# Ledger of designs, part 43: peptides against a protein of PDB entry 9IZ0

Target 1, 345 residues: chain A of PDB entry 9IZ0
Amino acid sequence: ITCLGSNGHTYKQLVKGGNDDLRQDAVMEQVFEQVNGFLRSYRKTSQRNLSMRTYKVIPLALKTGVIEWVQDTIPLGEYLDSAHKVYHPKEWSLSTCRKLIAEKQMEDLETRLKVYDLVCRHYRPVFRHFFLESYADPVQWFTTQTNYARSTAVASVLGHVLGLGDRHGQNILIDKTSGEVIHIDLGIAFEQGKKLPVPECVPFRLTRDVVDGMGITGVEGVFRRCMEFTLETLRREEDSLLSVLEVLRYDPLFSWLISPLRRMKKQKMQLENFNQPESGNITTDASRDPKIQRNNVSGESEAERAILKVRQKLSSTLSVEASVGELIRIAQDPSYLALMFCGWS

## One batch from the design tools (peptide; aimed at target 1 H168 L196 V198 F341)

Design b2_p18_6_s1 (made by RFdiffusion4, then SolubleMPNN; from b2_p18_6, 10 letters changed)
Fold by OpenDDE base, seed 1:
Structure b2_p18_6_s1 (fold): chain B 345 residues (1-345), chain A 18 residues (1-18)
Amino acid sequence: as target 1 above (345 residues)
Amino acid sequence: KKREEFEKYLEEREKKLK
C-alpha cells in the first residue's frame, strides 16, 4: 500500500499477513533504535556513523502489520545467485550446492567438511562485484564498501549479543544507495536459532561472500575495527541495554521462545528449498508431531535466561579485541559453516 | 592501488558485458 506520511510524502508500505509475528520485529527494531542511541553517544562509533539500519514496523494485529518498504534494496541471496550465474557460469548452481549439503546433513563432521570444501571450490565468492557494478567512480565505490563493512560489523556484534537467528541471504537486504545492510525478519532472537532443524552454530553470518564484499582487506580492515568499537559501546551501555530487555520481560506479547508453528514453517521452508518440485504427491503426514513435552518453562524464566546470556556476551573478562577476534574466528570456521544450511556464500 | 584495481575491474566488466 502507499501511505501519506505526516510530512506530506507518500511512502510505500508492505502489509504483511500470515504467520509472521510482526510484534517480534517491532520490538527488536525498538531495541536497535536504543542501541543506535548508544552508538551516537560515543565518539568512536559516532565519528563513523555506526548504526544498525532499522525499518518501521507497525503491528496491527496478531500476524498482521505494516512494514516500511525499504526502497532501493535487494536481498543479499538474490544478488549472489544472479551474480554467481554471470561471473561463474561454469560453476555449480545454488540448487546443486544445497542438494549436496542436504544429502550429507546427517553425516559426521568429517564428511560434512569434505562436502562443504567441494561446494566452496565450485561456488566462488562474487559479492565484491556488487560494489564494482553499482558505482561508477572510485569515491562512491570506496564509500559504499566502507558503509557495508561498517553496517555488517554493527549487525554482527548486535546479532551476536541479542542472539539473532535466521540470518540467511533473504533476510539480509543490501541498500543499493549506501551499501549498508538491513536485517529483516527478526522473530528468531535470543539464540532460538539453535532450536531450528538445522541449528545455527555461528554468532553471525560471515560467509565467504559476506567477506568478499569487504574488499581486499576482508575482515582485517574496517570490519574488525568497527566490531571492536561497537562491542566497546555495548559493554559501556550494558546496564542500559539490559534495562531495555527487562521491559520486554514484562511484555505479554513478546515471545522469548520460537513458536512451534514458526519452527515448523522454517523447517518446511528449509526442506522445500532442497526439493525441486518433482510432481510427487508428498502426503504431508502431519501425524508425527513429536510430543515435545512443552516443559512449561515460564516465559519469565526464558526471558531471565536470555538476559543472563546477553550479560555474559557483554562480559569484560576478555579484551574487546580478543572477544572480536574469537567471534570472527568462529563465524568463519569451516567446522561451523559446514553445519549451516548455506555456509558457503 | 585501489583506483587501479577499480579501473582494471571496469575493464574486466566491459569485456563481460560485450
Scores: peptide ipSAE 0.014, ipTM 0.455, DockQ to the pose 0.015
OpenDDE base, seeds 2, 3, 4, 5: peptide ipSAE 0.012, 0.011, 0.000, 0.000; ipTM 0.421, 0.394, 0.286, 0.285; seed 3 fails the geometry check

Design b2_p18_6_s2 (made by RFdiffusion4, then SolubleMPNN; from b2_p18_6, 10 letters changed)
Fold by OpenDDE base, seed 3:
Structure b2_p18_6_s2 (fold): chain B 345 residues (1-345), chain A 18 residues (1-18)
Amino acid sequence: as target 1 above (345 residues)
Amino acid sequence: KKREEFEEFMKKLEEKLK
């Protein structure tokens, strides 16, 4: 739909109907708005305009809502697939890379590392070309690349601390105007991504293409410093952040567990990327929704466990620099990236 | 030359933004 704002500007909005609970996305956006308040209050983060980019989510019912259509954006994965075909037309297709990683999913780590290395050699990073193509002016190029590194740093810290899962190239939008990242589909939070059939082993997405977009300094520039300042702010505001999360503990409509429907949809998306379409009529007789009694007791225990994990991640036992250094190391470690569905791009 | 000067300029600008 297109809405006329009170400012006289027209805004596009997506009306989403179906089985997707938009309440979880709406709650996570509210958490990001509170975190953005902390980032604006602290000198080191406010001077750099550090923020998590948010989008408006209005849940209308349990399965329907309105999402702000983020104008002038592209999914990272869509850009990368197109750019790889242009800049590296002799390299392997994304489908070939996915197939090879998939065929070795049940193999040992050593075999998976060899396949990951092989895929990486035949599928090179291209994301630097986004900035080179989009911004011919050197000042705009530098500004947008800096905004990308800053926004990716904030999103990486928040992704780790809040345990945001499912951070793949289709769930990360790039703003073509600012170069900033926008994370969408926030239905997997508080480390529930570790319960997926392909568990997320990295704290955030820091693949070769994500790094290639940071330019010549890679992670050792603006990105590392902005992660440090963001984590320093979150450690300072630990009690405030935990108080925001405690409000969610008592929200009977917030699911601390992955929705069975989202789990099935993610399993199906994983499986559809594994199997060529066998035209087998799997009549999913979805008629037997077992009344999984939401044992409220299991939700409260998972909420408490989630808050305890957030507190542990905000621990001052290590310096901010040491903590960020370890997070960057783990996020780039081939032993974790080789286990991902798409860790090479 | 001009690329190296630009990369050095960018590095100095990045150090000022740190």
Scores: peptide ipSAE 0.022, ipTM 0.408, DockQ to the pose 0.013
OpenDDE base, seeds 1, 2, 4, 5: peptide ipSAE 0.007, 0.007, 0.006, 0.007; ipTM 0.433, 0.425, 0.417, 0.421

Design b2_p18_6_s3 (made by RFdiffusion4, then SolubleMPNN; from b2_p18_6, 10 letters changed)
Fold by OpenDDE base, seed 4:
Formats: C-alpha cells, sequence, structure tokens
Structure b2_p18_6_s3 (fold): chain B 345 residues (1-345), chain A 18 residues (1-18)
C-alpha cells in the first residue's frame, strides 16, 4: 500500500498478514533506534556514520502489521543464488548443497566438517560481484563496499549482544544504493535461535559470502575496527542499553521466548528448504512441552536471564580487541559453520 | 554479456515482486 503522510510525503508500506507476530520486530527496531542514538553520540562511531539500518514496523493485530517498504533492496540469499548461477554455472546448485548438509545433520562433527568442506569446494563465494556489477565508478564501488563492511560490523555486534537468530540470507537485505545491510524478521532474539531445530552456533552471520563482500581485506581493517568501535560504544552505554531492555521486560506484547508456533513454522521451513520428502508424521511431540501455563512469573525469569546475558556480553573482562577477535574467529570457524543450516555462503 | 543477463534477471524478479 502507499500512504500519504501528514508531511505530504508518500510512503510505500507492506501489509504483512499471516502467523508472524510483528510485535517483536517492532520492539527490536525500537532498541536499534536507541542504539543508533548511542552510536551518533560517541565520537568514534559518529565519525564513521555507524548505524543499524532500521525500518518502521507497526503491529496492527496478533498476526497482522504494516512494515515500511525498504526501497531499492534485495535479499542477500536471492542475490547470491542468482550470482552463483552466473559466475559458477559448473558448480553445485544451492539445493544440492542443502541436501548434502541435511543428509549429514545427525552425524558426528568430523563427518559434518567433511561434507561442509566438500560443499565449500563446489560452491564458491560470489558476493564481491554485487559491488563490481552494481558500481562502475571506482569511488562508488569503494564507498558502497565500505558502507557494507561498516553496516555488517554494527549488525554483527548488535546481533551478538541481543542474541539475534535466524540470520539466513532471506532475512538480510542489501541496499542497492548504499551497500548497507538491513536485518529483517527480528522475532528470534535473546539466543532463542539455539532452540531452533538446527541450533544456531555462531554469534552472527560471517559466512564466506558475507566476507567476500568486504573485498580483498575481508574481515580485516574496516569491518574489525567498526566492530571494535561499536562494542566500545555499547560497553560505555551498558546501563542505558539495559534500561531500554528493562522497559521491554514490562511490555506485555513482547515475548522473551520463541513461541511454539514460530518454532514449528521455522522447523517446517527448514525441512522444506532441504527438499526432504515429508517422511511421515514427525509428530514432534509439541504435546510434551508441558503446558507450562504462561504464568507471568516464567516470562519475568526469562527476561531477567536475557538481560543478564546481554550484560555478560558487554563485560569488560576482555579488551574490545580481544572480544571482537574471538567473535570473528568463532563466526568463521568451520566447526560451527558445518553445524549451521547454511554455513557455506 | 553475463552482467546484462544478470541485470535482466534482477529486473524480471523485481517485476514479479511488484
Amino acid sequence: as target 1 above (345 residues)
Amino acid sequence: EKKKEFEEFLKKREEKLK
């Protein structure tokens, strides 16, 4: 839909219907706006225009909302699948790679590492081509690649600190104008991604294609330094950030836990994306999650645990450089990426 | 050539998303 604002500007909006609770997305966008305030106030981040790209989310009902339409964007996974077919037409299809990883999902780490390595050899990175194709001018190319590395660094720190999950290539948009990343579908937060059927083991998405988009320096230089400045800002503003999260503790519309329905939906989408035939009625015994009556007491204890975990991630026990170094290492570790739904691209 | 094919592919996809 297109709406005319009271300011005389026309805004395109997406009406999202279905089973998705947009209240979590709206809340996470509000947290990002507050963090963007901290990033603007701190010299090291402000001088680099570091921000988390946001979009407006207006929840209208339990299952319906209006989302700001982000103009001139493409899903990362959509670009990568298309570019891979163009640049590497003799390599494996994304469906072949997904199938091989899925067939070994229940195997040991050694077997999963062998399959991950095999997939990586037959599915090479292509995301550098986004910048080379989209920007013929060298200054625009360099600027947009720099903006990509900066925005990815901010999103990586925030994604780790807030425990953002479900960071697959369809939930990461690329702005074709700026090169910035836009994270969407924010309803898996506070490490609830570890409760998915394929648990998330990495702090943020730093796959080979995510790194390939940073150019010849990869994670070194712009990305690493922007992660450091972002984490330094969040450590300085720890009390302010925790105060924002405490307000959300009392939001009756916010869920600190993944809903059983959302978990089931993500499970179904994972199975469908693997082209596994519906092997009969895996009655996932959703009946065996006890009817833990949603006593308000359980929600408060989960909010407290989530806030405590945010505080732990902001701990100054390690230097900013050491903390960022370890996060980058873990996010690129084949031993974690081989366990992921799509760790190869 | 491959760039043009890719740009046309992206354009056809944008038209399907409108």
Scores: peptide ipSAE 0.020, ipTM 0.449, DockQ to the pose 0.027
OpenDDE base, seeds 1, 2, 3, 5: peptide ipSAE 0.006, 0.006, 0.000, 0.000; ipTM 0.428, 0.305, 0.337, 0.382

Design b2_p18_6_s4 (made by RFdiffusion4, then SolubleMPNN; from b2_p18_6, 11 letters changed)
Fold by OpenDDE base, seed 2:
Structure b2_p18_6_s4 (fold): chain B 345 residues (1-345), chain A 18 residues (1-18)
Amino acid sequence: as target 1 above (345 residues)
Amino acid sequence: EKKKKFEEFLKKREEQLK
């Protein structure tokens, strides 16, 4: 839809309807705005203009809302699929890579690592070309690539701390003007991604193409250093962040758990994305009454567990540098990426 | 100032819960 603002300007907006609750997205965007307040207040982060890019979400009902139209953006996955066809026309298609990973999903780690390596050799990173194509001026190129590395660092720390899941290439937008990342579909948070049919086992998305966009230094320099400054800020503001999350504990509209329906929807989307013919009656035993796995773990007990996990991730037991080093290591570890739905790009 | 921004966050959240 297009709305006329009180200032006489027209604003494009996306109306999302159906089965998706935008209330969780709206809450997460509000948490990001509070974190952006912390980042602006701390010298090390404010000097670098570190922020999580946000967008306006207005929930209208249980399953309907209005989302700000983010102009001049492209989904990371859409750019990568197009760029791989241009720069590597003799390499494997994304569908071929997905099929090979899916065929080995039930195999041991050694077999999955061999298939992951094979896919990686036939589907090489291309995301550096986004910056080379879009910015002919060397100063604009360097600035936008730096903005990408900075915004990805903030999103990586914050996504880890809040346990943000479902970080596939369609849920990460690239701003073509600034090079910044914009995270969308925030409905899987507080480590609920571990409850998906393909469990999320990385702290954030740091795949080969995500790294290739950082240029020659990769994760070293701007990205690592901006992760460190972001984590240092969040550790300093731990009590303030936890106080924001405690308000959500008593929010009757906030879901601390992934719904069985959303889990089933994500399962179906994963199967469809593998182009597996519906030849198997996987009777998802819909007869497992979604009431029976309502063990009386009150929404309050899951909120308490989520807040405790955030506190644990902000622990000062390790240095900021050691903690960031370990997060980067895990996020790039082939032993984890080989287990992912699309860990190669 | 941080307390005021948090109170503004709470107020916006209460308005969304109504």
Scores: peptide ipSAE 0.014, ipTM 0.483, DockQ to the pose 0.017
OpenDDE base, seeds 1, 3, 4, 5: peptide ipSAE 0.008, 0.009, 0.021, 0.009; ipTM 0.401, 0.332, 0.532, 0.466; seed 4 fails the geometry check

Design b2_p18_7 (made by RFdiffusion4)
Pose (drawn by RFdiffusion4):
Structure b2_p18_7 (pose): chain A 304 residues (1-257, 299-345), chain P 18 residues (1-18)
Amino acid sequence: ITCLGSNGHTYKQLVKGGNDDLRQDAVMEQVFEQVNGFLRSYRKTSQRNLSMRTYKVIPLALKTGVIEWVQDTIPLGEYLDSAHKVYHPKEWSLSTCRKLIAEKQMEDLETRLKVYDLVCRHYRPVFRHFFLESYADPVQWFTTQTNYARSTAVASVLGHVLGLGDRHGQNILIDKTSGEVIHIDLGIAFEQGKKLPVPECVPFRLTRDVVDGMGITGVEGVFRRCMEFTLETLRREEDSLLSVLEVLRYDPLFSWLGESEAERAILKVRQKLSSTLSVEASVGELIRIAQDPSYLALMFCGWS
Amino acid sequence: TEELEEERLEQLAEKNRE
């Protein structure tokens, strides 16, 4: 539902009747805003202008809340389906991949990796072409690319820290003229998903297409640097963060999918921010664990 | 609350199977 504005600007409101965890999304957005404040009160984490982008959430009811449909965007999942066909029509469709992996579900490890390797060899990455031929001449394109890399890196680090759940393309919105990514529908949090009926391996969203969209350079450069700066900044302001997560713990609103998984979740948050391992080594291990095909094969259908 | 959580998990699981 799109309304005008007194200043003359239209605002789009996405109202949802489904039982999306909009209250959890709201409190997560509050945490994200406070994180943006942390990144704002520091030298390195603000020269890059890095921020975990937040979209305003106004949940009137958990089942029937209303959120801000962000200014003109194309969701990642709804995108690169058309781009896949247009750019690579000869290669296989999502239908062949999907249920072919469906045949993979009951198979063993080697079979799962083999079939995944085959399908991934068939479907070359295509998201790299969104930033080309869409935004503008090169300067704006590069600014958009670095904005996407920064925003996705910060969002991914934060989601790994807070154990964010679903990370399909249907839950990712790319801005357009700016390039900052907006994660949507973050209902599953504090390590809720891996432990699904169907298990997962990857801690944060990182497909082949996503790393192809970061540029010619994969996730080694601006992405890793932004991630590691984010990790160090989050560690330096760790006390305030755990304070925020504690106040989340003691209220019965945040979903942590007497004693609760929330305690163990924040303990894992502390471990993830623990200074025992160097931050650079932590970022390296995170990139490896999110990029390796062995982990990616068991994730789910698609996710090429 | 618990029922909603279970349904969300089921929905995500089904989504992953597809």

Design b2_p18_7_s1 (made by RFdiffusion4, then SolubleMPNN; from b2_p18_7, 7 letters changed)
Fold by OpenDDE base, seed 3:
Structure b2_p18_7_s1 (fold): chain B 345 residues (1-345), chain A 18 residues (1-18)
Amino acid sequence: as target 1 above (345 residues)
Amino acid sequence: DEELQRERLEKLAQKRLE
């Protein structure tokens, strides 16, 4: 829909109707607004304007809401599919790569690694071209690539700490004006992505294309340092962050568990090529397959477990540098990326 | 900050190599 604001500006808004519980997204955006407060208070993060890019989510009812239409954005996956066809027209299609990985999904790790490597050799990174083609001005190119690396670093730390998982290329928007990343569809948090049929094994998305967008320094430049400063800020504000999460523990509207409907939708999206526009009225008749054992882990027990995991991830047992180094290593490890639905791009 | 200057220098180096 397009709404006319009281300021005379027209705002395009996405109205999601149906089975999408936008309350999870709205709560995660509120957590990010609090974290952005911490990032503004700390010198090392404030001087770099480090923030999690947020968008407005207004839940109108249990299953309906309004999402801000982020103007001048493109889904990362949409850009990458288009750019790969332009820059590497002789390489494999995204559909071919997906098929080969899916055909080996039940095979051993060695076989999956061989197929992942094969796919990687026939589907090269292209995301550097986003910055090169979008910004003719040297200073603008440089500024936007920096903003990308910075925003990706913040999102990566928060993605790990809050357990947002891999975040596939359709859940990551790129702002064409700033180069910043915007994470959308935040309904899988607190490591619930590990409970999907294709589990999220990485702490955040750091695929070859995500790294290629950082330019020639890759992860070893702005990205690593901004991850370190972000994690340092979150460790300093641990009690404040945990207090925010404890409020959510008692929120009856917040689900610490992935809803069966959202799980089924995500399962279907993992089985169906992500190129279908989300607009399909999947009237999934609630054929309760009764064999989803309600492990009646009370929502309270999952909340407590989630908060404990956040605390563990904020532990000062390792240095900030060592912790970030390990996260970057794990997020790029072929042994994890080969297990993902789309770990090659 | 020295770190912010280092970031700016690394970026200038990146652009000369691309």
Scores: peptide ipSAE 0.031, ipTM 0.672, DockQ to the pose 0.015
OpenDDE base, seeds 1, 2, 4, 5: peptide ipSAE 0.027, 0.029, 0.000, 0.000; ipTM 0.651, 0.677, 0.286, 0.276

Design b2_p18_7_s2 (made by RFdiffusion4, then SolubleMPNN; from b2_p18_7 with T1R E6K Q11K N16R)
Fold by OpenDDE base, seed 4:
Structure b2_p18_7_s2 (fold): chain B 345 residues (1-345), chain A 18 residues (1-18)
Amino acid sequence: as target 1 above (345 residues)
Amino acid sequence: REELEKERLEKLAEKRRE
């Protein structure tokens, strides 16, 4: 829809009428706005204009709402698929790579690493071409690539600390004007991604294409330094951040657990990418709600565990540099990426 | 949806070959 604002400007808005609870996204965007306040207050982060890119979310009902239309964006995965076909037309398709990883999902780590390496050799990084194609001026090219590395660093630290899940290439938008990343579909947080059918085992998305977009320095340039400054800011503001999360502990509308419906929907979308023929009517007799023991772990007890994990991730036991170094190592480790649904790009 | 996404990707691939 297009709305006329009180300022006389027209705004495009996305009306979402699906099964997704936009309240989770709206709450996470509010947490990001508070963190952006901390990043603006600290000299090391403010001098670099470090921020998490946000968008406006207005939940209207349990499964409906209005989202700000983020103009001039492309999903990272959409760009990568299209660019890979142009620059590497003789390499494997994304569907072929997904199929091979998926066929080995139940195999041992050694077999999964061999398949991951094979896929990586037949699906090379291309994300550097986004900046080369979009920005003919060297100053604009360098500025946008720098903005990409900065925004990715902030999103990586926040994504780890808040335990953001479902960080696939369709849930990460690239701003074509600034080069900044915009994270969308924020309803998997506080490590609930580990409860997916393919568990998330990396702290954030730092795949080969995510690194290729950082240019010749990769992670060792602007990215690492901006992660360090962001983590330093969050450690200084630990009590302020925890206080924001404690308000959510008592919000009966906030779900600290992944919805069983959302889990099933993500499972189905992961399985529909397998051309298993429509095997017949499994009448999931809705009457056999399996007593999934709702371990009635009270929403309060899950919130307390989530807040405790955030506090543990902000611990000063290791230096900022050591903590960031370990996060970058784990996020790039083939032993973790080979276990992911799409760890190669 | 897949066919619209394919057509959009093909148009993007044409614009990158020019």
Scores: peptide ipSAE 0.008, ipTM 0.376, DockQ to the pose 0.029
OpenDDE base, seeds 1, 2, 3, 5: peptide ipSAE 0.000, 0.006, 0.000, 0.006; ipTM 0.403, 0.391, 0.353, 0.372; seeds 1, 3 fail the geometry check

Design b2_p18_7_s3 (made by RFdiffusion4, then SolubleMPNN; from b2_p18_7, 6 letters changed)
Fold by OpenDDE base, seed 1:
Structure b2_p18_7_s3 (fold): chain B 345 residues (1-345), chain A 18 residues (1-18)
Amino acid sequence: as target 1 above (345 residues)
Amino acid sequence: EKELAEERLKKLAEKLRE
C-alpha cells in the first residue's frame, strides 16, 4: 500500500498478513531504537555514526501488520546467488551446495566438515563485487564499504547479546545507497534459534561472503574496532538495556519462546529447501517427536533466563578486545559453520 | 495491556534520556 504521511510524503508500506507475529519484530525494533540512543550518547560510537538500522513495524492485529517498505534494498542472499552465477559460472549452484550439506546433516562432525570444505571450494565468495559494481567513485566505494563493515559490526554485537536467530541471507537486507545492513524478521530472539530443527551454533552471521564485503582487511579493521566500540557501549549501558528488557518481561504480548507453529513452519521451510518436488503426500505426522516435552516453563522463567543470559554476555570478566576476538573466532569456526543450513556463503 | 507496555517502555525511554 502507499500512504500519504502527515509530512506530505508518500510512503510505500508492506502489509504482511500471515502466521508471523509482528509484535516481536516491533518490540525488537524498539529495543534497537534504545540501543541507538546509547550509541549516539557514547563518543566512540557517535563519532562513527554507529547504529542498528531499524524499520517501522506497526502490528495491527494478531499476525497482521504494516511494515515500512525499505527502499533501495536487496536481500543479501538474493544478491549473492545472482552475483555467484555471474562471477563463478563454472562453480556449483546454490541448490547443489544445499543438497550436499543436507544429505550429510545427520552425519558426524568430521564428515560434515569435509562436505563443508568441499562446498567452500566449489562456491567462492563474491560479495566484494557488490561494492565494486555499485560505486564507480573510489571515495563512494570506500565510504559504502566502511558503512557496511560498521553496520555489520553493530548488528553482530546486538545479534549476539540479544541472541537473534534465523539470520539467513534473506533476513539481511543491504541498503544499495549506504551499504548498511538491515536485519528483518526478528521473531527468533534470546537464543530461541538453538531450538530450531537446525540449531544455530554461531553468535552472528560471519560467513565468507559477509567477510568478503568488508574488503581487503576482512574482519581485521573497521569491523573488529566497531564491534569493540559497540560492546563497550552496551557494557556501559548494561543497566539501561536490562531495564528495557525487564519491561518486556511484563508484556503479555511478547513471546520469550519460539511458538511451536513458528518452529514447525521453519522446519517445513528448511525441509522444502532440501526436497526437490517429489509429489509424495508427506503426511507430517507431527505426533511422534517425543522430545516436544511441553516444558511448561512459565513465560516469566524464560524471560528471567533470557535476561540472565544478556547480563552474562555483557560481563566485564574478559576485556572488550578478548570478548570480540572470541566472538569473531566462533562466528568463523568451520566446526560451527558446517552445522548451519548455509554456513559457506 | 499492549498500550500499558508501550507506555511503560516510553516512560523508561524518557528516564534513560534524562
Scores: peptide ipSAE 0.000, ipTM 0.276, DockQ to the pose 0.024
OpenDDE base, seeds 2, 3, 4, 5: peptide ipSAE 0.000, 0.000, 0.000, 0.000; ipTM 0.326, 0.274, 0.273, 0.259

Design b2_p18_7_s4 (made by RFdiffusion4, then SolubleMPNN; from b2_p18_7, 6 letters changed)
Fold by OpenDDE base, seed 1:
Structure b2_p18_7_s4 (fold): chain B 345 residues (1-345), chain A 18 residues (1-18)
Amino acid sequence: as target 1 above (345 residues)
Amino acid sequence: REELEKERLEKLAKKRLE
């Protein structure tokens, strides 16, 4: 839809209709705005304009809302699929890579690592080309690549701390003007991604293409330092952040648990990405739902556990540098990436 | 064993590119 703003500007808006509860997204965007307040309060983060890019979410009903149309963006996964075909036309297709990883998803770690390594050799990073293609001016190129590394660092720390899940390439937008990342579909938070059929094992997305976009230094330099400054800010504002999350504990509209419907939808989407449409009438008898142990854990006790995990992630037991170093290591570890749905790009 | 499994995976991957 197109809305006329009170300022006389016309805004394109995306109306989402469906099974996705936009209340979760709206609440997470409110948390990001509070965190952006903290990032503006400290010299180290403010001097770098560190922020989580936000977008407006207006939930209208249980299954309907208006989302801000983020202009001049592209999904990371859409860019990577297109660019990979251009720069590496002799390498494997994304479909081939997905199929190989999928067929080995039930195998041991050693077998999965071998498949992941093989896929990585036949699907090389291309995301550096986004900046080289989009920005002819060296100053604009350097600025936008720097903005990307900064934005990715903030999103990585915040995504880890809040336990954001479902961070696939279609849920990460790239702003073509600034180079900044915009995270969308925020309905999997507080480590609920570990409850997906393919559990999320990494703290944030730091795949080879995500790193390739940082340029020649990769994770070393702008990205690492901006993660450190972001984590330092969140540790200083721990009580403020926890107070914001405690308000959500009592919000009847906020779900601390992944909904069974959303879990089933994500399960189906994961399975459909494995099934090429061979015309076979495989009536997948939906009857073998593995006994969802509905741990009758009250929503309150899940909120308490979520807040406790946030506090634990903000612990000063390790230095900021040591904590960031370990997060970067885990996020790039093949032993975790090989377990992911798409850990190679 | 590892080389034979790599060769098997490479052959499986080639057959899917055809």
Scores: peptide ipSAE 0.000, ipTM 0.408, DockQ to the pose 0.023
OpenDDE base, seeds 2, 3, 4, 5: peptide ipSAE 0.000, 0.000, 0.000, 0.000; ipTM 0.331, 0.299, 0.321, 0.361; seeds 3, 5 fail the geometry check

Design b2_p18_8 (made by RFdiffusion4)
Pose (drawn by RFdiffusion4):
Structure b2_p18_8 (pose): chain A 304 residues (1-257, 299-345), chain P 18 residues (1-18)
Amino acid sequence: ITCLGSNGHTYKQLVKGGNDDLRQDAVMEQVFEQVNGFLRSYRKTSQRNLSMRTYKVIPLALKTGVIEWVQDTIPLGEYLDSAHKVYHPKEWSLSTCRKLIAEKQMEDLETRLKVYDLVCRHYRPVFRHFFLESYADPVQWFTTQTNYARSTAVASVLGHVLGLGDRHGQNILIDKTSGEVIHIDLGIAFEQGKKLPVPECVPFRLTRDVVDGMGITGVEGVFRRCMEFTLETLRREEDSLLSVLEVLRYDPLFSWLGESEAERAILKVRQKLSSTLSVEASVGELIRIAQDPSYLALMFCGWS
Amino acid sequence: EEELELLPETIREEIEEL
């Protein structure tokens, strides 16, 4: 539902009747805003202008809340389905991949990796072409690319820290003229998903297409640097963060999918921010564990 | 079926595809 504005600008409101965890999304957005404040009050984490982008959430009811449909965007999942066909029509479709992996579900490890390797060899990455031929001449394109790399890196580090759940393309919106990513529908949090009926391996969203969209350079450069600066900044302001997560713990609003998984979850948050390992080594291990095909094969259908 | 209703719709669709 799109309405005009007194200043003359239209605002789009996405109202949902489904039982999306919009309250959890709202509290998560509050945490994200406070993180943006942390990144604001620092030298390195603001020269890059890095921020975990937040979209305003106004949940009138958990089942029937209303959120801000962000200014003109194309969701990642709804995108690169058309781009896959247009750019690579000869290669296999998502139908062959999907249920072919469906045949993979009951198979052993080697079979799962083999079929995944085959399908991934068939379907070359295509998201790299969104930033080309869409935005503008090169300066704006590069600004948009670095904005996407930064925003996705910060969002991914924060999601790993807070154990964010679903990370399909259907829950990712790319801005367009700016390039900052907006994660949507973050209902599953504090390590909710991996422990699904169907298990997962990857801690944060990192497919082949996503790393292809970061540029010619994969996730080694601006992405890693932004991630590591985010990790160090979050560690330096750790006390305030755990304070925020504690106040989330004591209220019966945040979903942590008497004693609760929330305690263990924040302990794991502390471990993730623990200074025992160097931050650079932590970022390196995170990139390796999110990029390796062995982990990616067991994730779920698609996710090429 | 009741336990699946606790999941987001995307996950539900994935599980149903199984």

